# Peptides against a protein of PDB entry 4Z5W: the designs that were tried, part 38

Target 1, 305 residues: chain A of PDB entry 4Z5W
Amino acid sequence: IPDVFLELNKLWYFSAQSNLFNGEMPRSLSNSRSISLLSLRNNTLSGQIYLNCSAMTNLTSLDLASNSFSGSIPSNLPNCLRLKTINFAKIKFIAQIPESFKNFQSLTSLSFSNSSIQNISSALEILQHCQNLKTLVLTLNFQKEELPSVPSLQFKNLKVLIIASCQLRGTVPQWLSNSPSLQLLDLSWNQLSGTIPPWLGSLNSLFYLDLSNNTFIGEIPHSLTSLQSLVSKENAVEEPSPDFPFFKKKNTNAGGLQYNQPSSFPPMIDLSYNSLNGSIWPEFGDLRQLHVLNLKNNNLSGNIP

## One batch from the design tools (peptide; aimed at target 1 N87 F244 P245)

Design b2_p18_5 (made by RFdiffusion4)
Pose (drawn by RFdiffusion4):
Structure b2_p18_5 (pose): chain A 291 residues (1-233, 242-249, 256-305), chain P 18 residues (1-18)
Amino acid sequence: IPDVFLELNKLWYFSAQSNLFNGEMPRSLSNSRSISLLSLRNNTLSGQIYLNCSAMTNLTSLDLASNSFSGSIPSNLPNCLRLKTINFAKIKFIAQIPESFKNFQSLTSLSFSNSSIQNISSALEILQHCQNLKTLVLTLNFQKEELPSVPSLQFKNLKVLIIASCQLRGTVPQWLSNSPSLQLLDLSWNQLSGTIPPWLGSLNSLFYLDLSNNTFIGEIPHSLTSLQSLVSKPDFPFFKKGLQYNQPSSFPPMIDLSYNSLNGSIWPEFGDLRQLHVLNLKNNNLSGNIP
Amino acid sequence: SLFSPTNLFGHPNRPPNS
């Protein structure tokens, strides 16, 4: 990509995604005062990611995903004070999230999916301090690590939480109850154990719950039949493993408890869930009748 | 051109549970 961005001082939107571009991002792009939306994803771009945050005061959305970059996660990113959305998926950082991210107060959406992020314990202790974080994708990282149960963790305004296919040991942590506005929860394809916590039924905005492909045991908590959003009625898309979904509400309401060791019966009170589109209880130890 | 999904939900990186 040519180094001409000093000359293009009115450029607020640049999208070069899904091309064959390689090499580093030109430094002038890293210094662009006017750039707001930048999408370079799905190229062969490489090198240490450098962004001058004193210079890029209009940067609001950054998508460098699916590229050949290496090095660390830039620690100066919280200083890009208008930056609201970062899609860093499929960049092989082989690194931890910098501590400075606890100061990233403009951040509302973050994806490190399949990015070789280590130490989920430190990553979550840091990111809980980003007060405006509404969506977090940590899928395909933290391989075989333990999902921390440390009760001090609070993600208050969190709407979407996705940490799948990490083979995570541990249980569904109670501190997730500190995210009362949670809409979409995906903990699938992990090694999670224990029982399914009844407090999940207390999440009034939750419409999508994917606990599939874990080692969960015990009963289906009765509270799931009283889930409010299942009983009664911005750009950074998601892919389901790939089928594209543009926003969290693009996912039909779902309960997927499949591929676990769950026992007991199916509660008749599930009939109360009139807004439920998908109920997947396959590959469990469930017994009794079908209500 | 190059394209691949990002922001994934689930991934069969191992066999499913029996």

Design b2_p18_5_s1 (made by RFdiffusion4, then SolubleMPNN; from b2_p18_5, 8 letters changed)
Fold by OpenDDE base, seed 3:
Structure b2_p18_5_s1 (fold): chain B 305 residues (1-305), chain A 18 residues (1-18)
Amino acid sequence: as target 1 above (305 residues)
Amino acid sequence: SRSEPTNLIGDPNSPPRP
C-alpha cells in the first residue's frame, strides 16, 4: 500500500479487503486524521500493528483480520476515543488482552476469533470494564483453559457472546445471568460440564443458543420453552450490528455462510452432542419463532412430542 | 477471492472434535 494518505486529508472510508497487499501498513495511514472506517481484511500485511490514536481522532471501525500481523495486541487502542469496532480475527498474537482495555469505553464490538489469545480469566476480567461492549467473539482461543464462573463478572450490555471451539472446561457461568440483553450465545465445541442452567430461559432477548458439542448432563431446562423472543414476534430492534460479518461453517469443506448482522441468524436452540437425558418437552411447540431445534446425539428418551 | 470466514460461530455440522 503506498504511503500517500497524508495528501488524502478528506478520506473517511478506506476499504482494501480481499486483495494481495503485503508489507507493513503505511505510516501515513497509521496517522490519518480523517479516516473513520479502515478495512484491510484478508491480505498479507505483516509486522506489528501500530496506530497513532492521537492523530487518528476520527477512527470508528478497524478491520485487520486475516493478515500476517504479529507481536503484541496494540495496548494504545483505548486512546482511539471513537473506536467502536475491532476485528482482529486470524491474527496470531500469542498474547493476553492488554490491561489498558479496562479503559476502552468506546468499544462496542470486538473479535479475536482464532488469534492465539491466552488467559480467559484475565480477558473477561478486563473486558467487563468495557461498559459499551455489545459483541464479543473469542472463538478458537484459550485452549483447554477453565471458563471462569466468578460471580463478580458483569457484562450488562452484552448482546452477542461467542466463545466456541476452545475446549474450555467448567460450567455455564452464572455471571451471564447479569446480561439481560443477550441475544446470541455460542459456547459450542468446548468441554463444558454440569447441567444447563434454568436461568437461561429468563433471557427474554435470547433467540440463538448453541451449547452443542460439550459434556452437559441432566434434563433440558423446561424454562427454555418460555424464551420470549422465540414465543412472540418481538421486532428485533435493529440495534447497531458490528461492522464485521459472522460466519457459520455448514461443512468443513464449504465456505462458511456469511451473516452481516446477528439478526440474520435463524432462531435456534442447538444442544446436540451432549449427554442430556429425560424427555423432549412438548412445550417446545410454543416456540413459534424457532427455526432450528437440534437435540441429536444425546441420551434423551420417551416420546417425541 | 473467497473471503475466508473470519468470525466463526460454532459449526453444528462439523463432526464432533475429540
Scores: peptide ipSAE 0.257, ipTM 0.793, DockQ to the pose 0.549
OpenDDE base, seeds 1, 2, 4, 5: peptide ipSAE 0.034, 0.030, 0.035, 0.098; ipTM 0.682, 0.726, 0.686, 0.739; seed 5 fails the geometry check

Design b2_p18_5_s2 (made by RFdiffusion4, then SolubleMPNN; from b2_p18_5, 8 letters changed)
Fold by OpenDDE base, seed 3:
Structure b2_p18_5_s2 (fold): chain B 305 residues (1-305), chain A 18 residues (1-18)
Amino acid sequence: as target 1 above (305 residues)
Amino acid sequence: SKSEPTNLIGDPNAPPRP
């Protein structure tokens, strides 16, 4: 990418996704006063990520995902006072989340999917201080760590939490009951154990639940049949989505499905590939907005209602 | 088939990296 962004003093949007750009980010781009949205996703860019937050006063969205960047997570990003959305998926950091992110009050959406992030306890303890955080994606990190159950953890404004494919141990954490606005929860492809907690059915905005591919035992909580967002259409909250898309891989197609916003996910309960027992509740018939109920590969018994 | 994880962020329509 040429070092010409100093002359582009009116440039507010730069989109150069899915090209063959290599080398480092140009210094003029890292110092741009005009740029609001920057996306360089899916290139071969390398080096250390450096942004001059004192110069980049208009920066609101940053997508650097799927590049060859290395080193530490930039600890100065909280100084970008308007920065709301960050996509760092598929960047190999081999790092912990910086302590400076406790002060990241502008942050609304963060993805570190498959970014070699370590120490989930420290990550959640830091990120709980981000009062405006609505979307958090931590998939393919924290390998074989324990999911913290510390009751003091609070994500009051959290709407989307995705921590899949980490081989995490532990239980469904009680601190998630402090997130009444939660719409999407994905804890799939872990080693989570215990029972599915009944308080999940009290999350009135929860329309997408994936607990598949874990080691959960006991009965399906009857309270899941009363999820208000799945009973009535009135709770389809059109809320500000992250600027980065979500991708759901399907087993047969290498490309997966792209979802531009969380609301575009089909309403779903996936409890498949666990050790759940007991019956399927007839009251799942009350979930008139439910598109997918996946209970396969469990120890369920009785009649199908 | 196993349920695959959501949010495998990438661009599936991306040209192959050189």
Scores: peptide ipSAE 0.188, ipTM 0.707, DockQ to the pose 0.099
OpenDDE base, seeds 1, 2, 4, 5: peptide ipSAE 0.031, 0.033, 0.167, 0.037; ipTM 0.676, 0.679, 0.741, 0.661; seed 4 fails the geometry check

Design b2_p18_5_s3 (made by RFdiffusion4, then SolubleMPNN; from b2_p18_5, 7 letters changed)
Fold by OpenDDE base, seed 4:
Structure b2_p18_5_s3 (fold): chain B 305 residues (1-305), chain A 18 residues (1-18)
Amino acid sequence: as target 1 above (305 residues)
Amino acid sequence: SNSSPTNLIGDPNAPPRP
């Protein structure tokens, strides 16, 4: 990428994703006063990520995902006072979330999916201070760590939480009950144990629940049959989606399906591949908005209602 | 076939966002 962005004083949107760009991010780009939306996703860019937040006063969205960047997570990003969306997926940091992210008040959407992030306890303790954080994706990190159950953790404005494929131990954390606006929860492909907690059914905006491929035991909570977002359409508050796409693989060998927004996910309850027992509640028939009910590979018994 | 439900963000094999 040429170092000419100083001359581009009106450049508001720069999308150069899915190209063959290599080398470092140009210094003039890291100092651009005009750029609001920057996407360099899916290139071969390398070096340390550095942004001059004092210069980049219009930066609102940053997508650097799927690049060969190295080193630490830029601790100065909270100084980018308008920066809302960050996609750092598939960047091999081998790092913890910077403590400075406690002050990241502009942050609304963050992805570190498959970025070799370590210490989930520290990450959640830091990120809970991001008062505007609505979307958090931490999939494929924290390998074999314990999902913290610390009741003091509070994500008041959280709408999307995805922490899949971490081999996390522990239980469904009680602190998630402090997120009443939660719309999408994915804790799939972990080693989570215990029972599925009944308070999940109190999350009136929860339309997508994936707890599949865990070690959950006991009955399906009857309260899941009363998820208001799945009973009626009235509570579907469409909020601003993150500027980064989501990808869901249906099969290990298939390309990921791209979802441009969280609302593009089908209304779903996936409890498959657990050790759940008891019956399927007939009241699942009340979930008129539900598109996918996946209960396969459990120990369920009785009649199918 | 175990459907890997991995919600990945920034899959390089995904088409560019339209």
Scores: peptide ipSAE 0.039, ipTM 0.735, DockQ to the pose 0.091
OpenDDE base, seeds 1, 2, 3, 5: peptide ipSAE 0.033, 0.038, 0.034, 0.029; ipTM 0.664, 0.731, 0.733, 0.702

Design b2_p18_5_s4 (made by RFdiffusion4, then SolubleMPNN; from b2_p18_5, 8 letters changed)
Fold by OpenDDE base, seed 1:
Structure b2_p18_5_s4 (fold): chain B 305 residues (1-305), chain A 18 residues (1-18)
Amino acid sequence: as target 1 above (305 residues)
Amino acid sequence: SNSAPTNLIGDPNAPPRP
């Protein structure tokens, strides 16, 4: 990418995604006062990510996903006072979340999906201080770590939490009950154990639950049959709209289906590939908005209602 | 056939929006 962005003093939106750009991000781009939306996703850009947050005063959205950037996560990003959305998916950082992110009050949506992030305990302890954080995607990180169950963790405004495919140990953490606006929870493809907690059914906005491919035991909590978002349409919950797309991959070899909005996901309960026992509750029939109920590959018994 | 369970992955390899 040429170093000409100093001349582009009116450039508000720069999208150069899915090209063949290589080399480093131009210094003039890293110092742009005009840019609000920057997307360089799916290129071969390299070097250290550096943004001059004192210059980039209009930056609201940053998508650098699927590039060959190296080095640490930029610790100065919280100084970009208008920065709301960050997509750093598929950047191999091999790093922890910077402590400076405790001060990241503008942050609303963050993805580190498949970014070699380490120390989930530190990451969640830091990110809980981001009071405006609504969407958090941490899929394919923290390999074989323990999901912290510290009751003091609090994500008040969290609407979307995705921590899939981490081989995480532990239980479904009670601190998620402190997120009453949670709409989408994916903890699939971990090594989570224990029972599915009944308090999940108290999350009145939860329309998408994926706990598949874990080691959960016991019965399906009856409280899941009372999820209000799945009983009635009347819960017009504000849609979390991060500037980055979501992807649902059905098969390891299939292309991912792109979802532009979390609300575009079909209402779903997936508890498949666990060690759940007992019966299927007949009251799942009350979930009139439910599109997908997946209970396959468990130890369930009795009649199908 | 182990139907690979659904993962929500940010696929940054998604084609550009037209």
Scores: peptide ipSAE 0.036, ipTM 0.737, DockQ to the pose 0.085
OpenDDE base, seeds 2, 3, 4, 5: peptide ipSAE 0.034, 0.030, 0.031, 0.028; ipTM 0.717, 0.719, 0.714, 0.698

Design b2_p18_6 (made by RFdiffusion4)
Pose (drawn by RFdiffusion4):
Structure b2_p18_6 (pose): chain A 291 residues (1-233, 242-249, 256-305), chain P 18 residues (1-18)
Amino acid sequence: IPDVFLELNKLWYFSAQSNLFNGEMPRSLSNSRSISLLSLRNNTLSGQIYLNCSAMTNLTSLDLASNSFSGSIPSNLPNCLRLKTINFAKIKFIAQIPESFKNFQSLTSLSFSNSSIQNISSALEILQHCQNLKTLVLTLNFQKEELPSVPSLQFKNLKVLIIASCQLRGTVPQWLSNSPSLQLLDLSWNQLSGTIPPWLGSLNSLFYLDLSNNTFIGEIPHSLTSLQSLVSKPDFPFFKKGLQYNQPSSFPPMIDLSYNSLNGSIWPEFGDLRQLHVLNLKNNNLSGNIP
Amino acid sequence: TPSYNPDGSYIDGGGDIS
């Protein structure tokens, strides 16, 4: 990509995604005072990611995903004070999230999916301090690590939480109850154990719950039949493993408890869930009748 | 408890924007 971005001082939108571009991002792009939306995803771009946050005061959305970059996660990113959305998926950082990210108050959406992020314990202790974070994708990282149960963790405004296919040990942590506005929860494809917490049924905005492919035991909590959003009625897309979904509400309401060791019966009170589109209880130890 | 090969969908990262 040419180094001409000093000359293009009115450029607020640049999208070069899904091309064959390689090499580093030109430094002038890293200094652009006018750039707001930048999407370079799905190229062969490489090198240490550098962004001058004193210079890029208009940067609001950054998508460098699926590229050949290496090095660390830039620690100066919280200083890009208008930055609201970062798609860093499929960049092989082989690194932890910098502590400075606890100061990233403009951040509302973050994806480190399949990015070789280590130490979910430190990553979550840091990111809980980003008060405006509404969506978080940590899928395909933290391999075989333990999902922290530390009760001090609070993600208050969190709407979407996705940490799948990390083979995570531990249980569904109670501190997730500190995210009362949670819409979409995906903990699937992990090594999670224990029972399914009844407090999940207390999440009034939750419409999509993927607990599939875990080691969960015990009963289906009765509270799931009283889930409010299942009983009664911005750009960074998601893929489902790939089928594209543009926003969290593009996902039809779902309960997927499949591929676990759950026991007991199916509650008749599930009939109360009139807004439920998908119920997947396959590959469990469930017994009794079908209500 | 029987054993199964894992299957089914999970949500992954982002994609191209419009």

Design b2_p18_6_s1 (made by RFdiffusion4, then SolubleMPNN; from b2_p18_6, 10 letters changed)
Fold by OpenDDE base, seed 1:
Structure b2_p18_6_s1 (fold): chain B 305 residues (1-305), chain A 18 residues (1-18)
Amino acid sequence: as target 1 above (305 residues)
Amino acid sequence: SPVFELSGSFVDGGGDLK
C-alpha cells in the first residue's frame, strides 16, 4: 500500500479487504487524522502494528484480521479514544492482552480469534475493566488453559461471548451470571467439566447457547426450558452489531457460514457431544422461538417428548 | 417445534473464509 494518505485529509472510510497487499502498513495511514473506519482484512500485510493514536483521533473501527502482522499487540490502542471495534482475528501475536487494555473504555467489540493469545486469566481480568465491551471473541486461543472461575470477574454489558475451540479446562464460570444482557454464548470444543449450571436459564436474553463438545455431566438443567428469549418474541433486545462478521464452522479448516450480525444466528441450544444423562424435558416444547435443539451424543435416556 | 440439527460447529468471529 503506497504511503500517500497524508494527501487524503478527508478520507473517512478506507476498505481494502481481500486484496493482495503486502509489506507494512503505510506510516501516513497510521497517522491519519480523518480516518474513522479502517479495514485491511485478508491481505498479506506484515511488520509491527503501530497506530499513532494521538493523530488518529477519529478512528472508530479497526479491522486488520487475516494478515501476517508480527510482534506485540499495540499497547497504546486504548489511547485511540474513539476506537470501538477491533478485529485482530488470525494475526499470530503469541502474546498476552496488554495491561493497558484495562483503560480501554471506548472498546465495544473485540476479536482475537485464532491469534495465538495466551493467559486467559490475565485476558479476562484485564478485559472486565472495559465497561462498554459488548462482543468478545477469543476462539482458538489459550490452548489447554483453565477457564477462570473467579467470582469477581464482571462483564456487565457483555452480549456476545465466544471462547470456542480452546481445549479449555474448568467449569462454566459463575461470573457469567453477572452478564444479564448475554445473548450469544459459545463455549464449544473445550474440555469444560462439571454440570451445566441452572443460572444459565436466568439469562433472559440468551437465544444462542453452544456448550457442545465438552465433558459436561449430570442432567440438563430444567431452567433452560424457561429461557425467555426462546419462549416469546417480545424481548426486543438491542442487537450487538460489531463491524466484523461471524462464521459458523464445522472445523478450523472448513469454510463456514457467514453471519453479518449475531442476531442472524438461528436461536439454538447445542449440548451435543457431552456426557449428560437423564431425560429430555418435555418443557423444551415451550421454547417456541427455538430453531435448533442439539442433544446428540450424550447419555440421555427415556422418551423423546 | 425445535429442529434437531447435528452441527458440532463453533463460532469464529472476525475471521475470513480463506
Scores: peptide ipSAE 0.402, ipTM 0.804, DockQ to the pose 0.345
OpenDDE base, seeds 2, 3, 4, 5: peptide ipSAE 0.378, 0.386, 0.362, 0.373; ipTM 0.798, 0.788, 0.782, 0.796

Design b2_p18_6_s2 (made by RFdiffusion4, then SolubleMPNN; from b2_p18_6, 7 letters changed)
Fold by OpenDDE base, seed 2:
Structure b2_p18_6_s2 (fold): chain B 305 residues (1-305), chain A 18 residues (1-18)
Amino acid sequence: as target 1 above (305 residues)
Amino acid sequence: SPSFEPSGGFIDGGGDLS
């Protein structure tokens, strides 16, 4: 990418995604005062990620996913006072989330999917301070770590939480009950154990629940039949979606189906591939908005309602 | 009524089809 962005003093949107760009991000781009949205996703860009936040005062969205960047996560990003969306998926950082992210008040959407992020406890402890954080994707990180269950963790404004395919141990964390606006939860493809907690049914905005491919035991909580978002057509007010897409992947190596917004996911409860027992509650019939109920590969018995 | 469809996989947010 040529180093000509100083001359482009009116450039507010730059998208060069899905090309064959290599080398480092141009210094003039890292100092652009005009740019608001920057996407360089799916290239072969390399080097250290550096943004001059004091210069980039208009930066609101940053997508650098699927590049060959190296080094540390830029600790100065919280100084980009208007930066809302960050997509760092598939960048191999091999790092922890910087402590400075505690101050990242502008942050609304963050993805570190498949970015070799370590220490989930530290990550969540840091990110809980992001008061405006609505979308958090941490899929394919924290391999074989324990999902912290510290009740003091609070993500009050969280709407989308995806921590899938991490081989995480532990239980469904009670601190999620402090996220009453949660709409989408994916904790699939982990090693989570215990019972599915009844308080999940109190998340009135939850329309997508994936707990598949874990080691959950016990009965399906009856409270899941009372998920308000699945009973009634509450038009989930499409809040501003993150500027990055989502992909439902069948495995770590497969291409996924693209979803441009969380609201594009079908209303779903997936509890498949666990060790759940007992009956299927007839009251699942009350979930008139539910598109997909997946209970396969469990130890369920009785009648199918 | 809810459909019993085999959903498989997990969500990768921010990735690509690559």
Scores: peptide ipSAE 0.490, ipTM 0.837, DockQ to the pose 0.337
OpenDDE base, seeds 1, 3, 4, 5: peptide ipSAE 0.486, 0.477, 0.487, 0.482; ipTM 0.833, 0.827, 0.836, 0.833

Design b2_p18_6_s3 (made by RFdiffusion4, then SolubleMPNN; from b2_p18_6, 6 letters changed)
Fold by OpenDDE base, seed 1:
Formats: sequence, C-alpha cells, structure tokens
Structure b2_p18_6_s3 (fold): chain B 305 residues (1-305), chain A 18 residues (1-18)
Amino acid sequence: as target 1 above (305 residues)
Amino acid sequence: SPSYPLSGSFIDGGGDLS
C-alpha cells in the first residue's frame, strides 16, 4: 500500500479488503487524522501493528483481520479515544491481551478469533473494565485452558459473547448472570462440564444459545422454556451490529456461512453433543420465536412432546 | 435469505471465508 495518506486529509472511509496487499501498513495511514473506518482485512500485510492514536483522533473502526502481522498486540489502542470496533481475527499474535485494555472505554466490539491469544483469565479480568463492551469474540484461542468462574467478573453491557472451539475446561460461569442484556452466547466446542445453570433462562434477551459439543450433564433446565426473547418478539432490541461479519463453521479450516449481524442468526437453542439426561420439556412449545432446537447426541429419554 | 446454521457448528466472528 503506498504511503500517500498524508495528502488524503479528508479520507473518512478506507476499505481495501480481500486484496493481495503485502508489506507493512503505510506510516501516513497510521497517522491519518481524518480516517474513521479502516479495513485492511484479508490481505498479506506484515510487520508490527502500529497506530498513532494521538493523530488518529477520528478512528472509530479498525479491521486488520486475516493478515500476516506479527509482534505484540498494540498496547496503545486505548489511547484512540473514539475507537469502538476492533477486528483482529486470524492474526497470529501468540500473546496475552495488554493490561492497558482496562482503560479501553470506547471499545464496543472486539474480535480476537483465531489469533493465538493466551490466558483467558487475564483476558476476561482485563476486558471486564471495558464499560461499553457489547460484542466479544474469542473463538479458537486459549486451547485447553480453564474458563474462569470468578463471581466478581462483570460484563454489564455484554450482548454477544462467543468463546467457541477453545477446548476450555470448567463450568458455565455464574458471572455471566451479571450480563442481563446478553443476546447471543456461544460456548460450543469446548470441554465444559457440570450442569447447565437455571439462571440462563433469566437472560430475557437471549435468543441464541449454543452449548453444543461439550460435556454437560444433568437435565435441561426448565427455565430455558421461559426465555422471554423466544416466547415473544416484544423485547427484540435491534442494536448496532459490529463492523465485522460472523461465520458459522463446522471446523477450523472450512469456509462458513456468513452473517453480517448477530440478529441475522436464527433464534436457536443448541445443546447437542453433550451428556444431558432427562426429558424434553413440553414447554419448549411456548418458545414461539425459536427456529432451531438441537438436542441430538445426548442421553435424553422419555416421550418427545 | 435466512442462512440456517450448520449442525454442530461454532461461530467465528470477524474471520473470513478463506
């Protein structure tokens, strides 16, 4: 990419996605005062990610996903005071989330999907301080770590939480009950154990729940039959979606189905591929907005209602 | 058109089709 962005002092939106750009990000781009949205996703850009946050005062969205960047996660990003959305998916950092992200008050949407992020405990302890964080994607990280269950963890404004395919151990953490606005939860493809907690049914905005491919035991909590967002449409808050797409994938290497916003996912409860027992509650019939109920590959018994 | 979820899939947010 040419180093010509100094002359483009009115450039508000720059998207160069899905090209063959290589080399480092131009210095003039890293110092642009005008750019609000920057997307360089799906290229072969390399080197250290550096942004001059003191210069980039209008930066609101950053998408650098699927590039060959190396080095550390840029710790100065919280100094970009208007930066709301960060997509760092598929950047091989091999790092922990910087401590400085505790101060990232502008942050609303973050993806580190498949970015070799380590230490989920530290990551969640840091990110809980992001008061405006609504979307958090941490899929394909933290391999075989334990999902922390520290009750003091709090994500008050969290709406979308995706921590799938991490082989995480532990249980469904009770601190998620402190996220009453949660709409989408994907903890699938882990090694989570214990029972599915009844308080999940108290998340009145939860329309998408994926706990599939874990080691959950016990009965399906009856409270899931009373998820208000799946009973009626009255509470469907359309909120602004992240500036990055979502993909449903069957495996780490396959292409997925693209969803441009979380609200595009069909209302779903997926508890498949666990060790759940007991009956299917007939009150699942009350979930009039539910599109997908997947209970396959469990130890369920009794009558199908 | 509503894309139906692939059975046994997980979400990769921010990724790509590559």
Scores: peptide ipSAE 0.456, ipTM 0.807, DockQ to the pose 0.303
OpenDDE base, seeds 2, 3, 4, 5: peptide ipSAE 0.435, 0.440, 0.442, 0.442; ipTM 0.812, 0.802, 0.804, 0.804

Design b2_p18_6_s4 (made by RFdiffusion4, then SolubleMPNN; from b2_p18_6, 8 letters changed)
Fold by OpenDDE base, seed 3:
Structure b2_p18_6_s4 (fold): chain B 305 residues (1-305), chain A 18 residues (1-18)
Amino acid sequence: as target 1 above (305 residues)
Amino acid sequence: SPSYPLSGSFISGGGDLL
């Protein structure tokens, strides 16, 4: 990428996804005063990520995903006072979340999917201080760590939480009950155990629940038949979605589906591939908005209602 | 590569298809 962004003093959006750009990010781009949205996703850019946040006063969205960047997560990003969305998916950091992210009040959406992030306890302890955080994607990190169940953790404004395929141990954490605006929860493909907690059914905005491929035991909580977002068509206030897409991989060999917003996911309860027992509640018939109920590969018994 | 088990799907965000 040429170092010509100093002359582009009116450049608001720079979108150069899915090209063949290599080398480092241009210094003039890292110092752009005009840029609001920067997307360099799916290139071969390298070096350390550096942004001059004192210069980049208009930066609201940063997408550097699927690049060959190295080194530490930029600890100065909280100084980008308007930065809301960060996509760092598929950047191999081999790092912890910086402590400075505790001060990241502008942050609304963060993805570190498959970014070799370590220490989930520290990550969640830091990120809980991001009071405006609505979307958090941490899939394919924290391998074999324990999902912290510390009741003091609070994500008050969290709408989307995805921590899939981490081989995480532990239980469904009680601190999620402090996230009453949660719409989408994916904790699939972990080693989570215990019972599915009844308080999940109190998350009135929860329309997508994936707990599949864990080691959950006991009965399906009857409270899941009372999920209000699945009973009635909530007028989902179109909240601004993250400036990054979501991907759902169907099979190892099948192309995944892209979802540009969380509301594009079909309303779903997936509890498949656990050790759940008991009956299927007839009151699942009350979930008129539910598109997918997946209970396969459990120890369920009785009649199908 | 973690063998994405054939039996299920999970969500990732931000990257191209994992």
Scores: peptide ipSAE 0.369, ipTM 0.796, DockQ to the pose 0.383
OpenDDE base, seeds 1, 2, 4, 5: peptide ipSAE 0.354, 0.337, 0.366, 0.355; ipTM 0.790, 0.789, 0.800, 0.794

